Peptides against a protein of PDB entry 2FGR. Designs and how they scored, part 35

Target 1, 331 residues: chain A of PDB entry 2FGR
Amino acid sequence: SSVTLFGIVDTNVAYVNKDAAGDSRYGLGTSGASTSRLGLRGTEDLGGGLKAGFWLEGEIFGDDGNASGFNFKRRSTVSLSGNFGEVRLGRDLVPTSQKLTSYDLFSATGIGPFMGFRNWAAGQGADDNGIRANNLISYYTPNFGGFNAGFGYAFDEKQTIGTADSVGRYIGGYVAYDNGPLSASLGLAQQKTAVGGLATDRDEITLGASYNFGVAKLSGLLQQTKFKRDIGGDIKTNSYMLGASAPVGGVGEVKLQYALYDQKAIDSKAHQITLGYVHNLSKRTALYGNLAFLKNKDASTLGLQAKGVYAGGVQAGESQTGVQVGIRHAF

## One batch from the design tools (peptide; made by RFdiffusion4, then SolubleMPNN)

Design b1_p10_8_s4 (from b1_p10_8, 5 letters changed)
Fold by OpenDDE base, seed 5:
Structure b1_p10_8_s4 (fold): chain B 331 residues (1-331), chain A 10 residues (1-10)
Amino acid sequence: as target 1 above (331 residues)
Amino acid sequence: MELALETDPK
């Protein structure tokens, strides 16, 4: 048996040149290169190739010392694993997010990440970004010559919002091929939520691929999210990402990523481009810098996610520039 | 045969 205490503390100085009022914001932010976290995990060998596991993980906010409290909302699972793969019970990343966010070169964190995993429709559910779910059962296959898959179901437990009676139900999964330098995946998910107190289905399809050329890595995502509403029509967003990363001098990594968010319900696009650099001082400690530019067109109001400083929107059609410079430490 | 999961989740 084993028990491991682990974590990351990632804190930065962040700046954005525009908020919703058109004013600049700056200060100390969190989670610019990796999400700050504290966790406990462990395994028990049950014999016969069967293992029990647990995982408890919460987010750390280094700027305020977790003033709003600490919880295990990142992951709180018990599992059985063996030659059959792994079954997990408890709150976790949903399988689609677990796999498809792996193609984001900014690790779904800071001002540079792919923002497709989002609540596009003012959904009233707690996890309408499609990232995690409560009451989740997940199954992950072994890797069979590159082929692997994950599946999940989350119980709604009759959670209601307005007339919606199945809020928080999730069903989804992915199929993937992971072999050497190549990774490719297809993910499908449906989540039940509410918009304006009415039952709404959040449908998601995501394609991801990456290839590591040694000297550089390329990565891409194609995603469609659709909030299917009974009244007012569907809210559909097509999101695209293309990124490249390369090692620099054996101690650094440079990243460049572009994303396009085609917001069909408002006939408006947003363009995001991010340049990032990570400098490894050790295996556990890094300095980093991110520079992001977000161009909203027409009615688009997207903002960069400078967590701890400003993560709100901007005025319609406005552009935003963001900077983060920080320290990441893993323990 | 490896699990299809990274040991250090993001």
Scores: peptide ipSAE 0.015, ipTM 0.540, DockQ to the pose 0.119
Fold by OpenDDE base, seed 3:
Structure b1_p10_8_s4 (fold): chain B 331 residues (1-331), chain A 10 residues (1-10)
Amino acid sequence: as target 1 above (331 residues)
Amino acid sequence: MELALETDPK
């Protein structure tokens, strides 16, 4: 049996040129290259190829010392694993986000990530971004000649918001092919939530693929998210991403990623382009810089996620520029 | 039980 203590402290200086009032914001932010975290994990060999596991992980906010407290909301699982794969019980990444965010070259963090995994409709559920779920059972297959899959179900436990009576129910999964330089995946999910106190289904379909050419990696995502409302029509967003990364001088990595968010309910698009660089001082410590441009068209109000400084929207049709420069340390 | 400090960047 083993127990491992692990973590990341990632803190940056961040700037955005526009907030919701059109003013600049700047200060000390968190999680620009990787999400800052503290965790405990361990395994027990039960014999016969069966293992028990646990994982407890919470987010760290280095700028304020976790002024709002600490919790294990990133992951709190117990598991059994073996030749059959892995079964997990507890709060975690849902299988769809766990697999499909792996194609985001910015690791779903900072000002550069693919923002498709979002609450597009002012959903009232706690996890309406489609990233994690409470009360989750997950199963992950082994890899069979490249083919693998994951499935999940989260219980609603009769949680109600307004007239919605199944809030927090999740069902979803992915199928994938991972072989050498190639990865490709299809994910499908439905989550029950509420919008304006009315029952709403958050439907999500995501396609991802990447190829590692050795000298560079290409990655792409195609996603559709629909909040299906009984009254007022569907809130649909089509999101697209294309990215490239390359090693630099054996000590660094450069990343360039473009995303398009076609917000159908408001007939408005947003364009995101991000340039990132990571400089490895060691296997555990890195310096990084991110430069992001977000161009909103028409009624679009999207903002870059400069966590700890400003993560809100901007005025309709406004463009936002963001910068992060920071230190990441893993222990 | 073994207690160790490790890096998990994932």
Scores: peptide ipSAE 0.029, ipTM 0.656, DockQ to the pose 0.477; fails the geometry check
Fold by OpenDDE base, seed 4:
Structure b1_p10_8_s4 (fold): chain B 331 residues (1-331), chain A 10 residues (1-10)
Amino acid sequence: as target 1 above (331 residues)
Amino acid sequence: MELALETDPK
């Protein structure tokens, strides 16, 4: 058996030029290059190719020392694995996000990530961003010559919000091909939630692909999210991402990523472009900088996610510029 | 399986 203590402390100085009032925000933020975390994980060999595992992981907020507390909401799983793959029980990334966020060159964190995995409809469920679920059972196949898949189901446990039942139920999965420089995936998910106290299905379809040319990597995402409401019609968002990364001088990485969020319910688009640089001081320690620009059109109010500084929206049709400069340390 | 990173623990 093994037990590993692990973590990341990622803290930055962040600035955004506009909040919901039109004012600038700046300060010390967290998780600009990687989500700060503390975790415990371990495995036990049960013989015959069967292993038991556990994983407990929570977010670290280095700016305030976890003043709001610590929990294992990132992952709290027990698992069995073997030649059949892996079964996980407990809160985790849902299989769709587990796979499809891997195409985000900004690691789904900071001011530069793909923001498609979002609560687009003021959904009242805790996980209406489609990233994680409580009460989750997940299964992941082995890799068969590149082909792999993951499936998940989360129990609603009769959770209700307003007149909505089955809140928090998730069903979803992906199929993928991962072989050498190529990765491609299709993910499908449905979550039950509530909007305005009424039953709503959050449907998600996501396509992702990447190719590593050695000298550069290209990555892309295509996503449609629909909050299907009984009253008021669907809230649909089409999200697109294209990114490139390249190693710099053997110690650095430059990243450029564009995303478009076509918010159909408000007939409004947002454009995000982010330039990032990571400078590796070691295998575990890096300096980084991110520069992001978010242009909202029409009724769009999206904001960059400068965690610990400002992660709210802006006024409709306003643009926002964000900067993060920080240190990431992994242990 | 690669560990995906996210913006928050949600």
Scores: peptide ipSAE 0.017, ipTM 0.530, DockQ to the pose 0.088; fails the geometry check
Fold by OpenDDE base, seed 1:
Structure b1_p10_8_s4 (fold): chain B 331 residues (1-331), chain A 10 residues (1-10)
Amino acid sequence: as target 1 above (331 residues)
Amino acid sequence: MELALETDPK
């Protein structure tokens, strides 16, 4: 058996030029290039090609030393794996987010990531962003000549909010082709939640693809999220992403990513463009800088996620510029 | 078999 202690401490100086009041915010933020984390994981060989595993991982907030506490909400799984793939029990990324966020060149963190995995409808469920679930059972196939898949089901445990039942139930999965420079995936998910105390289904479809040309990588996402409400009509968002990354001088990486969020319920779009640079001082330590611009149109109020500094919205139709400069250290 | 955990959305 093995046990590995691992983590990342990522802390930055961050600035955004607008908050919800139109004022600038700046300070020390976290998780600009990678989410800061502390984890324990291990495996046990059970013989016959069967392995047991565990994974416990929580977020670290280096700016305040985890003043709000520490938990294993990132992942808390026990697993069996073998030639059949892997079965996981416990809170984790849902299979759809685990696979489809891999196409995000900003690693789903900081001011540059794809923000499509979001609670678009003021959903009252804890995980209405479609990223993780409690009470989750997941299965992941091996890779068969490039083809792979993942499936998940989360129990609602009769959780209720208002008149809504089955809150927190998730069902979803993906199919993918990963071979050499090519990756492509299709994900489908449904999550039961509540909006305004009323039962709502969060439906999600996501297509992702990437190709590594050696000199550069291209990546893209197409997503539709739909909160199907019994009263008030559907809240639909179409999200699009296109990104490119390239190695720089053997020690750096430059990233450029564009995203469009077409928020149908408010007939409003938001445009995000982010330039990022990572400079590797070692295999474990990097300096980084991110520059992001978010243009909201009409009734859109999206904000950049400068975690630890400001992650709220802005006034309707306002644009926001964000900067992060930081250190990432992995252990 | 390390499941190639693709980039865990951080």
Scores: peptide ipSAE 0.019, ipTM 0.534, DockQ to the pose 0.178

## One batch from the design tools (peptide; made by RFdiffusion4, then SolubleMPNN)

Design b1_p11_1_s1 (from b1_p11_1, 3 letters changed)
Fold by OpenDDE base, seed 1:
Structure b1_p11_1_s1 (fold): chain B 331 residues (1-331), chain A 11 residues (1-11)
Amino acid sequence: as target 1 above (331 residues)
Amino acid sequence: GLEALVFSWVP
């Protein structure tokens, strides 16, 4: 058996030109290029091609030293793996987010990522962003001829909010084709939640694709999120992303990503454009910079996620500019 | 539509 301690400390200086009051915010932020984390993982060979595994991972906040505490909410799984694939028990990324966020060139963190995996409806469930689940069982197939899939089910355990009695139930999965430079995936998920104390279904459909040309990579996402409410009508968002990345001089990577969030319930769009650069000082240490522009239209109030500095909304129809410059260190 | 068909089958 082996046990590995691993982590990332990613800390930045961040600035956003507008908060909800129209004022600038700046300071020391976290997780601009990769989510800061501390983890333990290990494997045991059980013989016959069977392996046991564990994975415990929590988020690190380098700006305050985890003043609110530390937990394993990122992942807390035990697993069996073999020729059949992998079964995981415990809190993790749901299969849909695990696969479909892989097309985000900003690694689902900082001010530049695709923000489609969101609680669009003031859902009262802790994981109404569709990223993780408690009480999760997941299965991942092997890759066979490029084809692969993942499935997950999370138990609600009769969790109640208001009149909703199945909060936190998740069912979802993806099918994918991963072969050489090509990746393509379809993900489907439903989560039970509550909005205003009433039962609500969070439905999600996501298409992703990427192609690596060697000199550059293109990546795209198409997502629909729908909070189906019995009262007050559906809250639907169509999210689109297109990104490109390219290696620079063997030591760097430049990234450009555009996203559109078409918020149907408020008939309002938001446009996000992000330029990112990562400079590798070593295999483990990088400098990075992100520059993001978020343009809200009409009633849209979206804000950039400058974690540790400002992650709130802006005034309706306002634009926000964000900058992050930081250090990422992996161990 | 297709969305309703797919998600109506989810228990």
Scores: peptide ipSAE 0.020, ipTM 0.630, DockQ to the pose 0.013
Fold by OpenDDE base, seed 3:
Structure b1_p11_1_s1 (fold): chain B 331 residues (1-331), chain A 11 residues (1-11)
Amino acid sequence: as target 1 above (331 residues)
Amino acid sequence: GLEALVFSWVP
């Protein structure tokens, strides 16, 4: 058996021109190009093509030295793998987010990512963004001529919030085709939660596709998220993303991504556009810069996720500009 | 809609 220690330290200077009061925020932020993390992982060969594995991973906050503590909430799994694929037990990315976030050219980090995987309804569950789950069993198939799939179920363990009695139950999965330059996927998930102390289903449908032309990559997402409330109207958001990336000078990458968030419950749209650049000083160390613009219309109050500086909303109908410049180091 | 059809089987 081998144990590997690994991590990323990603720290930036960040600025946003508006907070909820209309004031600027600036300072030292984290996780602008990749989520900062510390982890341990290992495998054991059990013979016959069977392997055991473990993975323990927590988030690092380089700006405050993890003042709120350290945990393995990013991933805490034990696994069996072989010719049948992989079974995982423990907290992880849910299969839908693991696959469909792969089409986000900003890797679900910093001020540029697709923000569709969100708690749109003030859901009271800890993971109402549809990204991770506790008490999760996951299965991932091998790749069969391009075709692959992943499935997951998370137990609610009778967790209650208000009158809701199944909070944290997840069921979901994806089917995909991954062959050479082409990737395409369909993901479906339902999570049980509460809104205002009442039972609510978070339903999610996501389509993703990408094509790598060598000189550039195109990527797209189509998502519908619906919080179905027993009392009151449904809270539905249709999210759209289109992005392009290209290598620059053999050591750099430029990224441009647009997203639209059509928030049906408030009849309001938000538009996000982000330009990013990564400069690789080595395989492990990079400099990066992100420039993002978020335009809210009507009642929309979305904010850019400048983690460690400001990740809150803005006033209704206000636009926000964000900048991050930082260093990423992997070990 | 599609949502109700897809998720109606989930207990």
Scores: peptide ipSAE 0.020, ipTM 0.644, DockQ to the pose 0.013; fails the geometry check
Fold by OpenDDE base, seed 4:
Structure b1_p11_1_s1 (fold): chain B 331 residues (1-331), chain A 11 residues (1-11)
Amino acid sequence: as target 1 above (331 residues)
Amino acid sequence: GLEALVFSWVP
């Protein structure tokens, strides 16, 4: 049996030029290059190729010292693994998010990430961004010549919001090919939620691909999210991402990523462009900088996710510029 | 449409 303590402390100075009032926000933020975390994990060899595992991981907020407390909401799983793959019980990334966010060159955090995994409809469920689920059972296949898959089901436990039943039920999975420089995946998920106290299905389809040319990596995402409401019509968003990363001088990495969010329910687009740089001071410590520009069109109110400083929206049709400069330390 | 077919597998 083994137990490992691990973590990341990532803290930055962040700035956004506009909030919902049109005012600038700045201060100390968190998780600009990687989500800050503290975790415990371990494995036990049960013999015959079977292993037990556990994983407990919570988010760290270095700006306030976790003033709102600490929990294991990032992951709290027990698992069995072997030649059959891995079964996990407990809160985790849903299989679709776990796989398809891997194509995001900004690690699904800070001001630069792909924001497609979002609550687009003011869904009232706790995880209406499609990233994680409570009461989750997940299964992950081994990799067979590049082919792999993951599946998940989350129990709703008869959770209700307004007249909506089955809130928090998730079913989803992905199929993938991961071999050498190539990765490609297709993910499908449905989550039951509520919008305005009414039953709503959050459907998600995501295609991702990446190729590592050695000198640079290209990555892309195509996603459709659809909140199917019984009343008021569907809230559909088509999200697109294209990114490139390259090593710089053996100690750095530059990243450029573009995303488009076509918000069909409001006939409005948002464009995100992010330039990032990571400078490795060591294997465990890095400096980083992110520069992001978000252009909302028409009724779009999207904001950059400068966690710890400002992660809210802006006025309709407004553009937002964000900067993060920080330190990431892993242990 | 294609979307209905894609999600028709979900009970």
Scores: peptide ipSAE 0.020, ipTM 0.634, DockQ to the pose 0.013
Fold by OpenDDE base, seed 2:
Structure b1_p11_1_s1 (fold): chain B 331 residues (1-331), chain A 11 residues (1-11)
Amino acid sequence: as target 1 above (331 residues)
Amino acid sequence: GLEALVFSWVP
């Protein structure tokens, strides 16, 4: 058996030019290039190609030293793996987010990421962003000539909000082809939640693809998120992303990503464009900079996610500019 | 459509 302690500390100076009041925010932020984390993981060989595993991982907030406490809400799994693939029990990324966020060139982190995995409808469930679930069982296939898949189910455990009695139930999965420079995936998920105390289904369909040309990588996402409400009509968002990355001088990476969020329930669009640079000082330490611009139209109030500084919305139709400059260290 | 078909079968 082996046990490994691992982590990332990522801390930045961040600025956004507008908050909800129209004022600028600046300070020390966290998780600009990678989510800061502390974890324990291990495996046991059981013989015959079977392995047991565990994974415990929590978020670190380096700006305040985890003033709100530490937990294993990022992942808390026990697993069995072998030639059949991997079965996981416990809180984790849901299979759809685990696979489809891999096409985000900003790795779902900082001010530059694809923001489609969001609570678009003031859903009252704890995980209505479609990223993680409690009480999750997951299965991941091996890779067979490029083909792979993942499936998950989370128990609601009779969690109630208002008249909704199945809050937190998740079912979802993906199919994918990963071979050499090509990756492509289709994900489907439904989560039970509540909006205004009424039962609501969060439906999600996501298509992702990437191709690595060696000199550059292209990546794209197409997503529909739909909160199906019995009263008040559906809250639908179509999200699109296109990005490119390229290595620079053997020690750097430049990234450019565009996203569009078409928020159908408010007939309003938001446009995001982000330029990022990572400079590797070593295999474990990097400097980074992100520059993001978010343009809201009409009733859209989206804000950039400058974690530890400002992650709220802006006034309707307002534009926001964000900057992060920081250090990432992995151990 | 495919969306309605897929999600109507979710238990």
Scores: peptide ipSAE 0.018, ipTM 0.628, DockQ to the pose 0.013

